Peptides against a protein of PDB entry 4GMN. Designs and how they scored, part 44

Target 1, 375 residues: chain A of PDB entry 4GMN
Amino acid sequence: RYANITLLALVTLASIGTDFQETLVKGNQGSRESPISAADEEWNGFDDADGDAMDVDQKSSSGEDQEEDYEEIDVKEDDEDDDDDSITSEMQADMERVVGADGTDDGDLEDLPTLRELIQTAVPQLIRLSNLPIDSDESLTIQSHALSALNNISWTISCLEFANGENANIHNAWYPTAKKIWRKTILPILEADSADLKLATQVTSLAWAVARVLHGETPTDGNPHRKFISLYHSSKQQAGGNSNSIEEPEDPFQGLGVKCIGVVGSLAHDPAPIEVNREVGVFLVTLLRQSNNVPPAEIVEALNQLFDIYGDEELACDKEVFWKDGFLKHLEEFLPKMRTLTKGIDKRTQPELRTRADEALLNLGRFVQYKKKHA

## One batch from the design tools (peptide; made by RFdiffusion4, then SolubleMPNN)

Design b1_p11_3_s2 (from b1_p11_3, 3 letters changed)
Fold by OpenDDE base, seed 3:
Structure b1_p11_3_s2 (fold): chain B 375 residues (1-375), chain A 11 residues (1-11)
Amino acid sequence: as target 1 above (375 residues)
Amino acid sequence: EAPKAIKIPAP
């Protein structure tokens, strides 16, 4: 009886976290033009001067109009309005306030009662449940559901803008809780050295969500970046040895490799120790050098992380790591490989992967040009 | 059904 009630409560908290995210994604799809970093606003200085109009000779080849009558398969979108009535009016009101609030610096969530109860009441209990001794299949199930709920809440919060003091009240309320999740949930599970790839995937997903807010301020105790790099390599060794279906997730961006890259990239941002930044930067650049054996989604994520870490020339990591370790040469040598990789992705069968690879290729070209100008 | 793994928001 109590176990079933606890599991139902954990599933409900995980669903609430998902529904919040879907609402944020739907709301933000209307407003995300990709955050052109403040560095890209100054880059409007490409004078499009020499558009030499290549005279495309109109060879009028009069090929016969075979009107292939494409039968318009009237796919009745059965708008099954799955009225996913899961979003309460209070949750919707909290979301509308998060999108509209000028950042008051008070870590007081008075105007966000649902989010306040999630952070202050639910998350501390989920941390406790994720840190129970595993002595039964029931305790393992409770841990997995607690990790799923923590993941969903943490991902939802990580989708908020915190730059320039935006959502400062939410950031200030979440920040100490995120550090507590890291120290009390993530680190103990990573230290248990479990061969369970499902548990490793769950904790790595949660670690990425937490690290997307904490960045270089993530606790460095026990060198967590090395644990995630080790997990990346271990996951590749297991995939090569056992043809037993760890079903690669249908979404290439949900893979454990992508999640490991996302975690370590986020951990390497300023003000991370230069040694941590260097070890992560060398790992990411090494993936690009070994790209023939790396899934395209992991290459896309590794590029995005490299742009985010090394985009600012005023940061200590630019001089002490990027320039000192010669990363520009490796990025420039990778450009022709990235063009080949991107062209090899079928736009019909993998449209998302192709779009994100086309964007990462464009950004790689721009980033290499930027770094050459600022050398 | 297990709650679907949260789609990593496209950046």
Scores: peptide ipSAE 0.025, ipTM 0.734, DockQ to the pose 0.032
Fold by OpenDDE base, seed 4:
Structure b1_p11_3_s2 (fold): chain B 375 residues (1-375), chain A 11 residues (1-11)
Amino acid sequence: as target 1 above (375 residues)
Amino acid sequence: EAPKAIKIPAP
């Protein structure tokens, strides 16, 4: 009896998350004027337009050369095994306190009571249900439905515009909850190293939805980008062995490989650590180099992620990774391969894949030209 | 264009 009520509640929450998405997509289609034929505009990067250049008046304080006498501080190596578990808790508490002390619009979803209850009341219960010990077919079913509900909610929220302070109230309410989903649901399931490809696909879908909001601010604990890269490679090894049992999703963009690329791409955005960005960038560029054995949908996603990560020349990853590791050469060498790949997609049988490949090919040409102009 | 959210169809 309780199981059936829980399942009905989870199905209802998953439906609500989907219905919200359909409502938001219909709302945004009413406000988007016809896509300006993006054919003739020079891609100038991400114009962050409203960077009010604070005129930092460099008061040239003439520092007088005080010869500070280097007293040789005899550093006694006191081997105090101080369990350094304390610093992560205080920095987290100070960040929670700093976010709570600025009387900026706290995520008072007063005007969005249903979304507030979904984020504040439903999602914490879904996180709990996604972490139940798997001891029965019932617990496995509950976990799968909880992950589906979390996925649909997280995807719906990830389809909102948050640029330029848009939907800031929703962003502020979601952000701590998204980090909690990451730490409490996504990481524990990734660490369990389950051979269940269905579970892996559900968790990777959820991880992508969460990472599309958190980007480079996604918690780096336990190197999650490496876990998703490993999952990508493992999924390819399993698909090569069992030609009969993985129903390839009818939608090529629903594949586990695409989802892994979407997660790691999102994790590599600024302000991600440069080494995380490098490992992801090298992974994505390596897919392009090995493109003969990579599904076209994964190539499209890998290109889009590379454009989004390296589209801004002011970011540290442009100098320290893109230019330093010579990514432009690999993108330029891939351009003729992408033309061949895109032309090989049948418009009649795979119209969406062909459209997205035509767009990614156009963007690759523009991106290579942009980077050559800004070299 | 943001990739269409991966609708896991409600059962």
Scores: peptide ipSAE 0.025, ipTM 0.743, DockQ to the pose 0.044
Fold by OpenDDE base, seed 2:
Structure b1_p11_3_s2 (fold): chain B 375 residues (1-375), chain A 11 residues (1-11)
Amino acid sequence: as target 1 above (375 residues)
Amino acid sequence: EAPKAIKIPAP
């Protein structure tokens, strides 16, 4: 009886998350027609939208030159020893406290009461349910439904624009909760190393949704990018051996391989540690080099992630990884293979995959041209 | 980025 009520509540929360996403997607279809940038627009990287400098006409109040004699406080350079600048879990927790103690308005969700209750009341309960001891098929079912509800809520929120301070109130309310989902739900399930590919697919879907908001600020503790890369490789080995119907998801973009690529790509964005970025970048470029054995949907996702990670030349990862590790050569060598791959996709049977591959091919051509101009 | 319409599996 209690389990059936819990399951009904979890299904209801998962449905609310899905219905809210469909509403946001319909609302954003009016504004995010991503301009199919006219075929002739040069890829110029990711231009940060020029903050139109509001000409605040600060009237020059001629404040009088009081020469306050600043006494030179002779701050002795004490030779602080080269203690390994591992951002201690304490410094990261103190940065989280400082960012939380500075008057970042706890994103006032007064105007969004449903979203407030989802984030503040429902999600903390779903996190608890996802962490219950698995001792029965019933507890496994509860965990699966809790993960589905968390996934749906997290994906919905990840479809909001947060660039340029848009939806800052929602971002600020979600950000600590997203980190909590990562630390309390995602990491423990990944560490349990379960042979359950269904559970792995659920947690990887949730991880991608969370990482699409947190990006390079996703907690790097325990090298989660390596766990997802390992999961990618393990999933390929299992698919090759058992012709048992793991029904290839009807949608090629719902595959565990695509989800693993999406997670690790999102984790590699600035300000991710350069070595995390490098390991992910090398993984993604290696998929392109091995493209003959890689599903087209995974190639499309890997390309998009490479564009998003290395589209800005001002980022440390451009110099320290992209140029240093010679990624441009690999992208240029892949361009003719991508043309062949894209042409091999049947527009009649796989229209979405073909459209996304045509877009990724166009962007690859532009990206290679851009990087050659900025070399 | 176009919201990659990851079809959340219907429950």
Scores: peptide ipSAE 0.022, ipTM 0.734, DockQ to the pose 0.049
Fold by OpenDDE base, seed 5:
Structure b1_p11_3_s2 (fold): chain B 375 residues (1-375), chain A 11 residues (1-11)
Amino acid sequence: as target 1 above (375 residues)
Amino acid sequence: EAPKAIKIPAP
């Protein structure tokens, strides 16, 4: 009886975390003008707003336009008005404030009462439940549900913009709690060295969500990046032996390999120790060199992480790792392989994977050109 | 795009 009520409460908290994420994503998609086909803008890193667009004179080779008649597939929007009454009017009001307010004020969530109760009341209980002794299938189920609720809340918060001091009140309230999740939930589970790939996938997803906010300020105690690199390699060895038991996730970006890359990439950002950055950078570049045996989604994630880590030339990792360890050569040698990989993805069967691979290929070309100009 | 949150299966 008490366990069923606890499980229902954990399912409800995980649902709330997902629905909050979905509505923040919809709110941000409504404010993002359609991504301007950034085909012609030179990638100048993260900080240069004044990018002088160099006119590349593309000489028009007249290829004959075969007008393929795109039959408009009338996708009936089944208006399943799933009136999922799960979002309270108070949650909706907090979401509208998070999307609409230039959050100018110090760490106070007085204006965000639902988010305050999630961070200050719910998350500390979820950390406690995720850290209970496992003595039964019931305690294992409670841990799994507590990890899923922590994951959904942490992912939702990690979808907020925190650059340039945006949402500083939410960042300041979340930051100590995120460090507590890392130290009290993530590290103990990673140290238990469990062969449970489901638990490893849950904790790695949570670790990525937390590391997307903490970046290089994520606690480096016990070299957690090496544990996630080891988990990456261990997951690949198990997939090769038993063809029957790993349901490959329908979404290629939900794989344990992608999540491991996302965690270690996020951990390698400034102000991470330069040797942590080096070990992660060498791991990511090694995936590109071995790309013939690496899933396309993991290549896309590894490229994005390399751009995010080494996009700023003022950072110590640019000189001490990127240039010193010769990463530009490996990225340039990977360009023709990435073109072949991207062209091999069917747009009809894997549209999201193809779009993200086309974007990563474009960004790789720009990044290589940028780094060659700044050499 | 952020990875989709892990939906807990309905009981």
Scores: peptide ipSAE 0.024, ipTM 0.736, DockQ to the pose 0.033

Design b1_p11_3_s3 (from b1_p11_3 with R6I R7K)
Fold by OpenDDE base, seed 4:
Structure b1_p11_3_s3 (fold): chain B 375 residues (1-375), chain A 11 residues (1-11)
Amino acid sequence: as target 1 above (375 residues)
Amino acid sequence: PAPKAIKIPAP
């Protein structure tokens, strides 16, 4: 009886998250002229306007060579479950201010209370339900529905613009919750190394939605980028053996391979550690080199991630990875292959894949020209 | 009904 009520609540939350996304996407379609119309604009890179460069005051204290004996400080992981309940009060104050000030369209203001309740009330319960011990088919069903609800909410929020301080109230509300989803839901499931491809696909979809907001500020503990790269390779090995039973999603962009690329690409953005960026960049460039055996949707995603990661020349990853590891040569050598790949996609049977491949091909040409000008 | 699979938004 309680199980059925819980499942109904989880299905309802997952539906609300999806219906809210459909509403936001319809609102934004009025303002986003498709970038295809700007055919004549020179690629100028990405202006990361959020250059709040934390002035790490490297106070060069020339401390002398004291051979301090490494007493093995038994770091008691005090699981200070800092249930930082403090976040609720500042989040309330900032959300109440935004509802009052700017003449944003009356429709978005009505949905803000619902979004607040989703973030503050529903998501913490969904995190708890996703971490239940799996001891029954019922607990597995609850986890799957909790992950689906978290996925739908997280993807909806990741469709908001946060550049230039837009939706800052929602960003500030979501950011600590997104980190909590990462640490308490995503990492434990990735560490359990489950052979369940359904669970792996659910957690990877959620991880991508979360990482699309957190980018390089996503917690790097346990090298999650390597876990997703490993999952990518493992999924390809399994698909090659049992071609009969994995219903490849009808949508080529819903594949586990695309989701793994989207996660690791998002994790590699500044301020990610240069080593993380390098490992991801090498992985993505290696997919382009091996493109004859890679699904077209994964190539499209890998290209978009490479543009987003290396679009700004002021970032440390441009000098230390892009130029140092010779990525431009690989992109230039891939350009004729991408033209062939894109032309091979039937517009009648795969219109979305063809459109996104035509766009990625255009952007690849622009990006290669940009990087040659700035060499 | 199963939760709707979220389509990746077009950029």
Scores: peptide ipSAE 0.023, ipTM 0.729, DockQ to the pose 0.033
Fold by OpenDDE base, seed 1:
Structure b1_p11_3_s3 (fold): chain B 375 residues (1-375), chain A 11 residues (1-11)
Amino acid sequence: as target 1 above (375 residues)
Amino acid sequence: PAPKAIKIPAP
């Protein structure tokens, strides 16, 4: 009885965390044109003001106006108001405020009562439940649901913009809680060295969501980047042996390999220790060199992480790692391989993977050009 | 796009 109520509450909290993410995505699509998620920001380089616009003389060939009268098939969008009764009007109002509010620097969430209760009341209990002794299938189920709820909440918060002091109130409220999730949930599970790939995938997903906010300020205790790199390699070895392949997620970007790359990439941002940055940077560049044996989604993620880590030339990691370890050469040598890889992705069967690979290829070209100007 | 949150199926 208590277990079933606890499980229902954990499922409900995980649902709420997902529904908040969907509401944020829908709300942001209504206010700005193309959803440049911070993960889909096209790396344009720094605008050097000396734009020698190469005048590509596109000769306008006047092709004739064939007015093909396409009959407007009046597709009645049946507004199935799937009133997902899971989102309370208070939760929706909090999410609308998060999308619209210039965050006050006061780490007080007075204006965001639902989000405040999630961070201050729910998350500390979820951390406790995720770190219970596993002595039964019931305790394992509780841990899994607590991790899923923490994952969904953490992902939702990690989709907020925090650049330039945006949402500073939410950031300031979340930051100590995110560090607590890391220290009390993520690290203990990683240290238990469980052969459970499901648990490893859950904790790695949560770790990525947390690290997307904490970046290089993520606690370095016990060298977690090496644990995730080891988990990446171990996951590749297990997929080759037993025909109980955990069904590769239908979404290539939900794979444990992608999640490991996302975590270690996020951990390597400034102000991460230069040796942590180096070990991660070498890992990512090594994936590009070994690209023939690496899933395309992992290559896309590894490229995006490399752009985010080494996009700023003023950072210590640019001089001490990127240039010193000769990463530009590896990126330039990878550019023709990336063109081949991207062209090999079928647009019909894998449209998302193809789009993200086309973007990553474009960004790689720009990144290589930028770094060559600043050499 | 950001990684999709793990939807736990509603019971």
Scores: peptide ipSAE 0.027, ipTM 0.734, DockQ to the pose 0.033
Fold by OpenDDE base, seed 2:
Structure b1_p11_3_s3 (fold): chain B 375 residues (1-375), chain A 11 residues (1-11)
Amino acid sequence: as target 1 above (375 residues)
Amino acid sequence: PAPKAIKIPAP
């Protein structure tokens, strides 16, 4: 009885997340000019839109020097040498508060009470349910439904624009919760090293949704990018051996390989550690070099991730990874292969895959031209 | 484009 009520609640939360995502995707289809509409624009990188420096008139209010006599409160240093270089959950919460205190609209969702209740009330319970001890098929079902609900909510939020301070209130409310999903749901499931490819696909889908908001600010503890790269390789080995087709998802972009690429690509954005960026960049470029054995959907995703990671020349990863590791040469050598690959996709049977491959081919040509001009 | 959210099949 309680389990059926819990399952119904989880199905309802997952449905709300899906229906909201479908609504946002329909709304944003008007604002994302297809890269086909930008057909005549030279690729000039990813211009971070120059936020008009609001000339904050420094009114020098000469505040009088009130020497308030700070009584030296002798705070005894209790030297508990817990050398856990983990930024304490308190320091992180204080950093998150300091970013909120600077007059950016606090994660106050006063005008969004439903979204507030989803983030503040529902998500913490879903995190709890995703961490239940698995002792029965019922507990496994509850975990799977909790992960599906978290996935749908996280994907929905990741479809909002947060560039240029857009939706800042939603971003600020979601950001600490997204980090909590990462640390309390995603990492423990990845560490459990479950041979369950269904669970791995669910957690990787959730990880991609979370990493699409956190980008390079996604916690790097325990090198999760390496776990997703390992999972990518393991998924390829299993698909070759068992003719138990885990039904290749009817949508080629729902494959575990695509999801792994999407996660690690998102994790490699600035301000990710340069070595994380390098390991991911080398992985992605290696997929292009091995493209004869890689599904077209994974090539499309790997290209998009490479463009998003290395589209800005001002980023440290451009100099320290892209140029230093000679990625341009690999992209240039891949361009004729991408043309052949894209032409090999049947427009009748795989129209979405063909469209995305045509777009990625166009962007690859522009990106190579851009990088050659800025060499 | 985001992966389509996992539609939990209606029971």
Scores: peptide ipSAE 0.028, ipTM 0.732, DockQ to the pose 0.032
Fold by OpenDDE base, seed 5:
Structure b1_p11_3_s3 (fold): chain B 375 residues (1-375), chain A 11 residues (1-11)
Amino acid sequence: as target 1 above (375 residues)
Amino acid sequence: PAPKAIKIPAP
């Protein structure tokens, strides 16, 4: 009885965290004409000054207009008003305030009561539940649901803009809690050395969401980047041997390999220790060198992480790692392989993977050209 | 797009 009530409460908290994320994404899409992936906005550093558009001569071959009479199939969109009564009017009001307000620098969430209760009341209980001794299938189920709720809340918060002091009140309230999730939930599970790939995927997803806010300020105790690199390699070895259908996630970007890359990339940002940055940078560049055996989604994520880590030439990692370890040469040698890889993705069967690969290819060309000018 | 949150399937 108490277990079922606890599980229902954890499912409800995980749903609320997802619905809050969906409302954030819809709110951001309503204010911006194009769904700019949160990854596309940070790279605004290139002044688009020299538009030498190469005139590709469109030789108009006049193919005959066969007027195929497209019968307008009036697909009545049944507006199933799924009154998803899950979003309270208070949550919606908190969302409208998060999208609209220059947050006051005070870590006070007085004006965000739902978000305050999620961070200050719910998350500390979820951390406690994720740390229970595993002594039964019930305790394992409670841990899994607590991790899922923490993941959804952490992902939602990681979709907020915190650059330039935006949402500083939310950042300041979340930051100590994010460090507590890392130290109390993520590290103990990574130290337990469990062969459970489901648990590993859940903790890695949570670790990525937390590391997307903490970046290089993520606690480096016990070299967690090496644990995620080890988990990446171990996951590849298991997929090759046992015909237990780990159902490859329908979304190629939800794979454990992509999540491991996202975590270690985020951990390597400034002000990360230079040797942590180096070990991650070498790992990512090694994936590009071995690209024939790496899923395309992992290549896309590895490229994005390399751009985010090494995009700023003023950072110590540019001189001490990028230039010193000769990363430019590896990126240049990868550029023709990336063109072949991207062209090999079918736009009809994998439209998202193709779009993100086309973007990563464009950015790779620009990044290589940038680094050559600043050599 | 950011990775989708893990939707816990309804029981």
Scores: peptide ipSAE 0.028, ipTM 0.734, DockQ to the pose 0.032

